# Peptides against a protein of PDB entry 1MQS: the designs that were tried, part 28

Target 1, 223 residues: chain A of PDB entry 1MQS
Amino acid sequence: ILKMLFLNKDLNNNDNITTITDDIFNQQEIIWKVLILDIKSTATISSVLRVNDLLKAGITVHSLIKQDRSPLPDVPAIYFVSPTKENIDIIVNDLKSDKYSEFYINFTSSLPRNLLEDLAQQVSITGKSDKIKQVYDQYLDFIVTEPELFSLEISNAYLTLNDPKTTEEEITGLCANIADGLFNTVLTINSIPIIRAAKGGPAEIIAEKLGTKLRDFVINTNS

## One batch from the design tools (peptide; made by RFdiffusion4, then SolubleMPNN)

Design b1_p11_8_s1 (from b1_p11_8, 8 letters changed)
Fold by OpenDDE base, seed 4:
Structure b1_p11_8_s1 (fold): chain B 223 residues (1-223), chain A 11 residues (1-11)
Amino acid sequence: as target 1 above (223 residues)
Amino acid sequence: MKKVTLSSLVT
């Protein structure tokens, strides 16, 4: 998250949030930015950062993407939002209206290819592609509750997986969602886990899906 | 974290 707030520059990871922000604050001229969030990403940010931390990271204003926002044409914007068509359309509209000077787009999870193509197409039509400085999949689709504990914030996941009335399709869909969240978490931790799961249940489905995603990622990153 | 470059998609 801090890396994103500093425009995805390399940060020394070994220090507390306060130390990192203080060191960066003292060493470099603060670039003031606007942070644009959605409901989900707001929860993610709020779980790990305070308003003062955002300020130290150079965030002068933070707003919801769906809110009416005043134009700040001389201020760069960081978008940290879910990869949805709606959010893409809003970003493009903000681009068209010259709402900000620069656009640093960060999606909370992987942007599907079709949406990426849609974004690219819409941006190309605007003639303002030069204002988009970054597009990142951040893989930050989780809530940090404690230093060594996170939540995917999936409501009733345990109940749904263990309810005999739940359909196989619902279970499979939920397992995929869980695997995506775990994948995002693993990528954030930057450590590949050994996955162990009980056979014959949702745990196995999740483990297989996660394992596949991780293998695919490793193959694609080493290529 | 994966960087995506839009310029690579428009070409």
Scores: peptide ipSAE 0.030, ipTM 0.618, DockQ to the pose 0.093
Fold by OpenDDE base, seed 5:
Structure b1_p11_8_s1 (fold): chain B 223 residues (1-223), chain A 11 residues (1-11)
Amino acid sequence: as target 1 above (223 residues)
Amino acid sequence: MKKVTLSSLVT
């Protein structure tokens, strides 16, 4: 998250948030930025950072993407939002309207190819592609509740998985979503977990899906 | 974190 707030510059990993922010604050001129969030990413950010931390990272204003926001054409913007068509359309609209000087786009999870293509196409039509400085998948679609504890914030997951009325398709879909969330978490932690799951249930499905995603990712990053 | 390149999609 901090790396994102500092425009994905390399931060020395060994320092506490306070030390990192202080060091950066002391060593570099603060670039003031606007942070645009959605409901989900707001929860993510709020679970890890305080308003003062945002300020130290150069975030002068933070707003919801769906809210009316005042133009700040001289201020760079960081988007940290879910990879949805709606959010893409809003970002593009903000680009068209010159709402900000620069656009640093960070998606909370992997942007599907079709949406990436859509974003690229829409941006190209605007003629303002130069204002988009970065597009990143951050893989930060989870909430940190405590040290070494996180939540995917999937409502009624337990109920859905254990309700006999739930269809196999619904279970499979939910398992996929959980696996995606876990995948994002693993990538964020930057460590390969040992996956253990009970056999014969949703846990196994999730483990298999997650395992596949991790393998695919490793293969694609090493190629 | 994965950087997405837009330029590769426009060509």
Scores: peptide ipSAE 0.028, ipTM 0.622, DockQ to the pose 0.077
Fold by OpenDDE base, seed 2:
Structure b1_p11_8_s1 (fold): chain B 223 residues (1-223), chain A 11 residues (1-11)
Amino acid sequence: as target 1 above (223 residues)
Amino acid sequence: MKKVTLSSLVT
């Protein structure tokens, strides 16, 4: 998150959040930015950062992407939002309207190829692609509740997985969503876990899906 | 973190 707030510059990872923010705040010229969030990303950020931390990171204003926002044509914007068609359309509309000076786009998870192509196409049509400075997949689709504890915030997951009326397709879909959330968490921690799961149930399905995602990621990153 | 460069998508 902090790296994103500092426009994905390399931060020395060995320092506590407070030390990093204080050092940057004291040593570097603060670039004031607008932070554009959605409901999910708001929860994510709020779980780990306080308003004062955002301020120290140079965030002067934060707003929801779906809210009416006043133009700030001289201010760079950081988008940290879910990879959805709706959010892409709003970003493109903001680009068309010159709402901000620069656009730093960060998706909370991987942007599907079809949406990436859509974004690229729409941006190309605007003729303002130069204003888009960054596009990142951040893999931050979880909430940190406590040190060493996180939540995927999937409502009724336990009930759905244990309801005999739930279809196999629904279970598989939910397991995929859980695996995606876990994958994002693992990537954020930057440590490959040992996966242990009970056999013969949803836990095994999740473990297999997660394992596959991690293997694929490692292969693709080392290539 | 994977940087996606939009310029690579338009060519």
Scores: peptide ipSAE 0.029, ipTM 0.613, DockQ to the pose 0.080
Fold by OpenDDE base, seed 3:
Structure b1_p11_8_s1 (fold): chain B 223 residues (1-223), chain A 11 residues (1-11)
Amino acid sequence: as target 1 above (223 residues)
Amino acid sequence: MKKVTLSSLVT
């Protein structure tokens, strides 16, 4: 998250959040930025950062993407939002209206290819592609509740998985979503987990999907 | 973290 707030520059210091923010605040010219969030990413940010941390990172204002926001054409913007068609359309509209000087786009999870193509196409039509400085998948689609505890914040997951009326397709879809969230968490922790799951249920499906994603990722990063 | 360059998609 801090790396994102500093425009994904390499922060070479393995130091604590406080030391990094203090060193940057004291040694470098602070670039003031706007942070645009959605409901989900707001919860993520709030779980790990304080308002003072945002200020030290040069965030002057933070707003929800769906809220009416005043134009700040001379201020760079960091978007940290869910990879949805709706959010992409809003970002493109903000680009069209010259709402900010520069656009640093960060998605909370992996942007599907179809949505990436849609974003690229819409941006191309605007003729303002030069204002988009970065597009990143951050893999931060979870909430940290306590040290060593996190939540994917999937509503009614338990009920859906245990309701006899739930279709196999719905279960499979939910398991895929859970596996994606776990995958994102693993990448953030930067540690390969040992996966243990009960056999014969949703847990096994999730474990298999997660295992596949991790293997694919390792293969693609080592090639 | 994977950087996606939009310029590579428009060409």
Scores: peptide ipSAE 0.030, ipTM 0.621, DockQ to the pose 0.080

Design b1_p11_8_s2 (from b1_p11_8, 8 letters changed)
Fold by OpenDDE base, seed 4:
Structure b1_p11_8_s2 (fold): chain B 223 residues (1-223), chain A 11 residues (1-11)
Amino acid sequence: as target 1 above (223 residues)
Amino acid sequence: MKKVTLSSSVE
C-alpha cells in the first residue's frame, strides 16, 4: 500500500509505517497527490493506515470515486479502486474532464482483459493517454486486522459453505472468490505457500483454484 | 503487484 502511495517506487519494507514515511519524506520532496478510493479499498486502506500516514505519504485529499470531486488539474491522482466497468468509466470521465494532472491507476485485484481493453479503448478516444502514468493490479483485495492476520471480508462465507441448502453454483462461486482473495494475499506476501486441503469439500475446491492461479502466475512471470 | 500497460499508451 505504501509503495502504491509513493507511485510504486521501491520501499524498504523492513521498517514500520512511520519510519518508512518519515524516511521518504526526509529523503525527497513530498509529491502531493489525491487518493481516490471506493468503499472496498477504503476499508483496505483504513485497516493499515491512518489519516496521518496518508498525509505523510503525500496524500493531501482522499475521496470516494463515486463522490463529486472538485477538479485539481495541477495535482496527480492515485486511484485505488475495484476493477469494475463503473470505476473505469468514472476514471475515463475524470480524464476527459482534466480533473487531475496525472493518473496513477491501481486496481485492488486483477483487471480482466476485457475491462483492460475497454479502458484502453476509452482512453485512446480521449486523446489523453499520456496523462495515465501507471496502471497496476495491486492485489490488495483484503483487510489487514493484525500484522500476521488478514480477512477477505466475505460475509457469511463459513455459513454459506457449510449450509446444506447452498447450491453447488453458489459454493463454486464463493470458492472462486476466496481463492482470488487468497491469491492476492499470497502475491502481496511474496511467498508461495504449500497448499494442503481436505478432500471432498470446499477446501479442496479453493486449494485447487488457488494452486492453479499461483502456478499460472509463476509460469507467466518466469516466461 | 503487476504492472499493466495500456495499448493506447503505446500508440
Scores: peptide ipSAE 0.021, ipTM 0.574, DockQ to the pose 0.120
Fold by OpenDDE base, seed 2:
Structure b1_p11_8_s2 (fold): chain B 223 residues (1-223), chain A 11 residues (1-11)
Amino acid sequence: as target 1 above (223 residues)
Amino acid sequence: MKKVTLSSSVE
């Protein structure tokens, strides 16, 4: 998150958040930025950072992407939003309207190819691709509740997985979503976990899906 | 963090 707030510059990972923010705040000229969030990313940010932390990172204003926002044509914007068609359309509209000086786009999870193509196409049509400085997948689709505890904030997950009326397709879909969330969490922590799950239930399905995702990622990153 | 390069493939 901090890396994103500092326009994805390399930060020395060994320092505490407070030390990093203080050092940057004291040593570097603060570039003031607007932070554009959605409901999910707001929860994520709020679980990890305080308002003062955002300020120290140079965030002068933060707003929801769906809210009416005033143009700040001289201010760079950081988008940290879910990879959805709706959000892409809004970003493109903001680009068309020259709402901000620069656009740093960060998706909370992996952007599907079809949406990436859509984004690229729409941006190309605007003729303002030069204003888009960065596009990242941040893999931050979770909420940190405790130092060693996080939540995916999936409503009624337990009920759905244990309801006998739930279809296999629904279970599989939910397990996939959970695995995606866990995958994002693992990537954020930047440590390969040992996965333990109970056999014979949804936990096993999730573990297998997560394991596959991690293996695929490692293979693709090392290639 | 994977940088997504918007390669405008001008076909």
Scores: peptide ipSAE 0.028, ipTM 0.576, DockQ to the pose 0.080
Fold by OpenDDE base, seed 1:
Structure b1_p11_8_s2 (fold): chain B 223 residues (1-223), chain A 11 residues (1-11)
Amino acid sequence: as target 1 above (223 residues)
Amino acid sequence: MKKVTLSSSVE
């Protein structure tokens, strides 16, 4: 998250948040930025950072993407939002209206190819592609409640998995979503997990899906 | 974190 707030520059990962922000604040001129969030990413940011951390990172104001926002044509913007068609359309609209000077786009999870193509197509039509400085998928679809506890914040997950009326398709779909969230968490922690799950139920499905994702990732990054 | 590049084919 801090890396994103500093425009995805390399930061010393061995330092705590306070040390990183203090060092940058004292040694470099602060680039003031606007931070645009959605409901999901707001929860993520709030679980990890304090208000003062945002300020030290040069965030002058933060707003929800769906809210009416005043134009700041001389200020760069960081978007940290879910990879949805709706959010892409809003970003493109902000680009068209010259809402900000520069656009640093970060998605909370993996951006599907179809949405990437949609973004690229719409941006191309505007003729303002030069204002988009970077696009990242950050793999930050989780909430940290305490140092060794996190939540995927999936509504009614327990109910859905334990309701006998739930269809196999619904269970499989939910398991896929959970596996995606866990995958993102693993990548963020940057540690290979030992996966253990009960046999014969949704937990096994999740474990298998997660294992496959991790193996595929390792193969693709080492290639 | 993964850097995403806009495709030149759609631009």
Scores: peptide ipSAE 0.028, ipTM 0.564, DockQ to the pose 0.112
Fold by OpenDDE base, seed 3:
Structure b1_p11_8_s2 (fold): chain B 223 residues (1-223), chain A 11 residues (1-11)
Amino acid sequence: as target 1 above (223 residues)
Amino acid sequence: MKKVTLSSSVE
């Protein structure tokens, strides 16, 4: 998250958040930015950062993407939002209206190819592709509630998995969603976990899906 | 973290 707020510059990972922010604040000219969030990413940011941390990172104002926002054509914007068609359309509309000087786009999870193509097409039509400085998948689709506890905030997950009326397809889909969330968490921690799950239920399905995702990722990053 | 490059269609 801090890396994102500093426009994805390489930060030396060996220092505590406080040390990093203090060093950057003291050594470099602060670039003031607007932070654009959605409901989900707001919860994520609020769980790991304080208001003072945002300020030290050069965030002057943060707003919801669906809220009416005043144009700040001389100010760069960081978007940290869910990878949805709706959010993409809003970003493109903001681009068309020259709402900000530069656009740094960060999605909370992986952007599907179809949505990436849609974004690219719409941006191309505007003729303002030069204002899009960055597009990243941050893999931060979770909320940290405690130092050793996190939540994927999937509504009614327990009920869906335990309702006898739930179809196999629904269970499989939900398990895939959970596995995606766990995968994002693992990538954020930057450590390969040992996966343990009970046999004969949804936990096993999730574990298998997660294992496959991790293996695929390792193969793709090493080639 | 994965950087997504928007390929500018070089015509």
Scores: peptide ipSAE 0.024, ipTM 0.576, DockQ to the pose 0.064

Design b1_p11_8_s3 (from b1_p11_8, 7 letters changed)
Fold by OpenDDE base, seed 4:
Structure b1_p11_8_s3 (fold): chain B 223 residues (1-223), chain A 11 residues (1-11)
Amino acid sequence: as target 1 above (223 residues)
Amino acid sequence: KKKITLSSMVT
């Protein structure tokens, strides 16, 4: 939840909420945001965070998705809502009306493929896909930050891969997890990628694992 | 089940 409020930036998971918010407040300029909730997510947020925590995270206003909301075209919005067609339609309408400057969408549970396709189709028609900065699902291994860039949101991946104390087994395990995330991304895109990776490092290991997964999938689908 | 990004569907 805290990661979501800070636009899915890396946070130290071992720190309490107060320490995290204080550290970010002291180190970075606060980005003011609107938080859009539904009934289910309101209960979740209320159970974990206090009003002061939201303020420290830069939440200016929070509202229910079904409520009439004033346009704030210069303010980014965080959505934390259930994956329903109704909520998707409302988000798309908010996008069409330029209600906010940027859209960070977080679903409270797994988004079914049919609803993802519906969201993508509706967004494509608006011509405003660039305003959608993130689509995050807690059960998905990645977030999209821009049309040509996405992240698997693996904590400390760079540190783990570059720490001389990291074991070969740990590196291999991490590379397998990354390859799984990429594989799932490829299946979502519904296109076979051309893989480019640097030689002699973890990127090559990941590329090989991904290539194997894709080949196995193609063989199994054609059989 | 991995989520399809909106950006990938536009391309």
Scores: peptide ipSAE 0.019, ipTM 0.588, DockQ to the pose 0.102; fails the geometry check
Fold by OpenDDE base, seed 1:
Structure b1_p11_8_s3 (fold): chain B 223 residues (1-223), chain A 11 residues (1-11)
Amino acid sequence: as target 1 above (223 residues)
Amino acid sequence: KKKITLSSMVT
């Protein structure tokens, strides 16, 4: 929750909420923002944070998503709401109306693929996708400022690839899995990429494997 | 689960 209130920046988890908020309040410029909640998330926030904690996190106003809210076009908004079609429609409507300057969307639980697709489609139609800075749920995080950035969510990939105890076979196997994931992504996007990878490491192995897969696919589809 | 950006999902 605190991470969300500070726009999902890395916070030292070892400190008490009060210590974290005090340190940030004293050391950093406070970004004033609006917090938009639903009934469920209101209960969650109220159980963990005090009004003073919200203020220290830069929350000047908090309101329910279904309530009539005054436009604050120069103020960023944090949404912490349930992943429902209704809430998505309201968020998109707020986006269309330029209700806030920036949109940081945090869903209280997992966002189903169909709802994520719906959100993406509606946002794309508005032409204001640049105002959506973040989309998070219980399992996924999206930084929309870089629309071409994605993750395969392979657990411990970095550790495995950088551990000197990892065997060449394990590295090769992992690289193959990554290449398969990337290949599937390319097929989904329906565009052949220019592959760029650092030389001398796993990235090069992955790039070569991906290149081979793409070449084979192109040959097989044109034949 | 693949983390896909909003732009990639609209396609």
Scores: peptide ipSAE 0.008, ipTM 0.530, DockQ to the pose 0.071
Fold by OpenDDE base, seed 3:
Structure b1_p11_8_s3 (fold): chain B 223 residues (1-223), chain A 11 residues (1-11)
Amino acid sequence: as target 1 above (223 residues)
Amino acid sequence: KKKITLSSMVT
């Protein structure tokens, strides 16, 4: 939890919470942040941290995600909330309204892929993905920049790729479409990416297809 | 870079 409050910087875990907060408070310039919680995460935070610990972590204000919150466009926000559609929608609305300067999103448990895709899609529409600095859950961490978080707006992609009734041909076709979309995006960014994908699934297929397209393009442009 | 998971933050 303390790592989250310090924007997921490396902290020495061998010290008690008070010692860590005191050391950071004394040694570094405090970045003041807003902490946004839900009911579940409030209970979690309250069980581990005292009010003084939050202050030492640079938390100036903490609020519930469902509460009306005043805009603080010059202040970064840390979200520590459950991975729900409702919370995602609220975060996106906060993003749309420029409620905070930066968004550090920490989900209290695993974010399912469908919700991640939903988040990505909604964020892409706002054009403000650059304000999202981090998205974390129990298993995933990634840094989001504007060109790195987007949606291809392919309907039911997650369902199609995960439905056991989907044929290999359908999966291959969908992966090709995704690769085409990614390829077009890469061309727009005008940078050749290093492609990373999970092994043994559709992501690998997509990565391979995209890699081939990029290689072919580079060969054709240099010839 | 050590993957900081929320699990490591709560323990």
Scores: peptide ipSAE 0.008, ipTM 0.501, DockQ to the pose 0.031
Fold by OpenDDE base, seed 2:
Structure b1_p11_8_s3 (fold): chain B 223 residues (1-223), chain A 11 residues (1-11)
Amino acid sequence: as target 1 above (223 residues)
Amino acid sequence: KKKITLSSMVT
C-alpha cells in the first residue's frame, strides 16, 4: 500500500509505516496526489493507514471512484480500485475528460484478460495513453506508455500466472522464461533498469530472477 | 537508469 502511495517506488520494508512515512516526508519532496478508492479498497486502506499516514504520503484528497469528483487537471491521481468493467469505464472517462494530470492505476486484485484488453482498447481510442503512467494489479506491473511497453510473445502468460490451477513449478518455469526475455531486452536497450514489481506474486519472482541475471552479467563484464 | 516493468506479462 505505501509503495503504491509513493508511485510504486522502492521502500524499505523492514520499517514500520510511521518510520517509512516520516523518512520520506522529511527527506524527499512531497508530490501531492489524489487517491481514488472504491468501497472495498476504502476498507483496506482504513484498516492499515491513518489520515496522517495519507498526508505524509502526499495524499491531499481521497474520494470514491463512483462519486462526482471535481477536475484537478494539474494533480496526479492514484487509483486503487477493484478490477471491474465499471471502474475501468470510469477511469477511461476520467482520462477522456482530462480530470487529472497523470494516472497511476492499481487494481486491488488480478485484472482478468478481457478487462485488460478492454482497458487497453479504450485507452488507445482516447489518444491519451501518455497520461497513464502505471498499471498494477496484485501480481503484475506494467507501463502502458511507449517505449517501455513491449511483448515477449509468450502465449497466455498473464492467464497462466493468474490461474489458481497453475502449479508452483509451472509458475516458476514461466517466470524464468519471462525473466530471460526481459534480460535479453535489457541487453538490447543497453541500459541498466530499475526493476519494478508487485510483491507477493509472480512479478516478484520474475523481478528477483531478472535482478540476479543482471547482477551476474554486470559482475562478469566488469571482471 | 531506465525504469523497466513487467509489461510483457500481459500477453
Scores: peptide ipSAE 0.010, ipTM 0.537, DockQ to the pose 0.063

Design b1_p11_8_s4 (from b1_p11_8, 8 letters changed)
Fold by OpenDDE base, seed 2:
Structure b1_p11_8_s4 (fold): chain B 223 residues (1-223), chain A 11 residues (1-11)
Amino acid sequence: as target 1 above (223 residues)
Amino acid sequence: MKKVTLSSMVT
C-alpha cells in the first residue's frame, strides 16, 4: 500500500511503516495526490492506515470513485479500485474530463484481459494516454484485522460451503474466490506458504486452486 | 506487483 501511495517507487522494505513515512515526509518533497477508492479498497486501506498516515504519504483528499468529485486538473490522482467495467468507465470518463493532471491506476487484483483491452481501447480513443502514468495490479483484496490476521470479507462463506442446497458450481465458484483472495494475500506478504488442507471438502478445492495459482505465478515470474 | 504498460497493448 505505501509503495502504491508513493507512486510505486522502490521503498526500503526493512523499515517500520512509521519510519518509512517519517523519513519520506522529512527527506523528500511531498507530492500531493488525490486518492480514489471504491468500497472494497477503502476497507483495505482503512484496515492498515490511518488518515494521518495517508497525509504523510501525500494524500490530501481521498474519495469514492462513484462519488461526484470536483476537478483538480493540477493534481495527480491515484486510483486504487476493483478491476470492474464500471470503475474503468469512470476512470476513462475522468480522463476525458481532465479531472486530474496524471493518472496512477492500481487495481486491487488482477485485471482480466478483456477489461484491460477495454481500458486500452477507451484510453486510445481519448487521445490522452500520456496522462496515464501507471497501471498496476496490486493484489490487495483483503482486510488486515490484526497483526498476522486477515479477512477476505466474503459474506456467508461458511454457510454457503456447508449448506446442502448449495450447488457444486456455487461451491466451486466460492472456492475460486477464496483462492484468489488467498493468492493476493500471499503475493502481498511475498512469501510462499506451505498449504495444508483437509481432504474431501471445500478446503481441498481451495488448496488446489491456490497451489495452482502460486505455481503459475512463480513460473511466469521466473520466465 | 505487475506493471501493465498500456502502450504495449495498442501495437
Scores: peptide ipSAE 0.030, ipTM 0.594, DockQ to the pose 0.080
Fold by OpenDDE base, seed 1:
Structure b1_p11_8_s4 (fold): chain B 223 residues (1-223), chain A 11 residues (1-11)
Amino acid sequence: as target 1 above (223 residues)
Amino acid sequence: MKKVTLSSMVT
């Protein structure tokens, strides 16, 4: 998250959040930015950062993407939002209206190819592609409740997995969503897990899906 | 974190 707030520049990973923010605050001219969030990303950021941390990172104001926002044409904007068509359409509309000087787009999870193509096409039509400085998949679709505890915030997951009326298709779909969330968490922690699951149930499905994603990722990054 | 390049998709 801090890396994103500093426009995805390499930060020395060995320092505490306070040390990183203090060092940057003291040594470099602060670039003031606007932070645009959605409901999910707000929960993610709020779980790990304090208001003072945002200020030290140069965030002058933060707003929800669906809220009416005042134009700040001389101020760069960081978007940290879910990869949805709705959010893409809003970002493109903000670009069309010259709402900000520069656009740093970060998605909370992997942007599907069809949505990336849609974004690219819409941006191309505007003729303002030069204002989009970067687009990133951040893989930050989870909430940190404690230093060693996180939540995927999937509503009714326990109920759905244990209700005998739930269809196999619904279970498989939910298991895929859980595996995606776990995958994002693993990438953020930057540590390869040992996956253990009970046989014959949703846990096995999740483990297999997660294992496949991790293997595919390793193959694609080492190539 | 994965960088997505828009330029490769607009062409």
Scores: peptide ipSAE 0.031, ipTM 0.603, DockQ to the pose 0.077
Fold by OpenDDE base, seed 5:
Structure b1_p11_8_s4 (fold): chain B 223 residues (1-223), chain A 11 residues (1-11)
Amino acid sequence: as target 1 above (223 residues)
Amino acid sequence: MKKVTLSSMVT
């Protein structure tokens, strides 16, 4: 998150910034910028950062993407939002309207190819592609509740997985979503977990999906 | 994090 707030610049070699220390903030030139969030990413940010931390990172204003926001054409903007068509359309609209000087787009999870293509196409039509400085998948689609504890904030997951009325398709879909969330978490932690799951249930499905995603990721990053 | 390149998709 902090790296994102500093425009994904290499925060000097201590990749192990486990602690928000004042030292991190002191080493970086403060660029004042706006932070645009959605409901989900707001929860993510709020779980780990305070308003004062945002300020120290150069965030002057933070707003919801769906809210009416005043133009700040001389101020760069960081978007940290879910990879949805709606959010893309809003970002593009903000681009069209010159709402900000520069656009640093960060998606909370992996942007699907179709949405990436849509974003690229829409941006190209605007003729303002130069204002988009970055597009990142941050893999930060989880809430940190305590040290060493996180939540995917999937409502009624337990009920859905254990309700006999739930269809196999719904279970499979939910398991996929959980696996995606876990995948994002693993990538954020930057540590390969040992996955253990009970056999014969949703846990196994999740484990398999997660395992596949991790393998695919490792293969694609090592190629 | 993964950097996404927009330029490679427009060509």
Scores: peptide ipSAE 0.027, ipTM 0.599, DockQ to the pose 0.093
Fold by OpenDDE base, seed 3:
Structure b1_p11_8_s4 (fold): chain B 223 residues (1-223), chain A 11 residues (1-11)
Amino acid sequence: as target 1 above (223 residues)
Amino acid sequence: MKKVTLSSMVT
């Protein structure tokens, strides 16, 4: 998250958040930025950062993407939002209206190819692609509740998985979503987990999907 | 963290 707030520059210091923010605040010219969030990413940010941390990172204002926001054409913007068609359309509209000087786009999870193509197409039509400085998948689609505990914040997951009326397709879809969240968490922790799951249920489906994603990722990063 | 370059997709 801090790396994102500093425009994904390499922060070479393995130091604590406080030391990094203090060193950057003291040694480098602070670039003042706007942070645009959605409801989900707001919860993510709030779980790990304080308002003072945002200020030290040069965030002067943070707003929800769906809220009416005043134009700040001379200020760069960091978007940290869910990879949805709605959010993409809003970003493109903000680009069209010259709402900010520069656009640093960060998605909370992997942007599907179809949405990436849609973003690219819409941006191309605007003729303002030069204002988009970065597009990143951050893999931060979870909430840290405690130092060693996180939540994917999937509403009614338990009910959906255990309701006899739930279709196999719905279960499979939910399991895929859970596996994606776990995958994102693993990438953030930067540690390969040992996966253990009960056989014959949703847990096994999740474990298999997660295992596949991790294998694919390792293969693609080592090639 | 994977950087996605939009310029590579329009060509």
Scores: peptide ipSAE 0.030, ipTM 0.593, DockQ to the pose 0.079

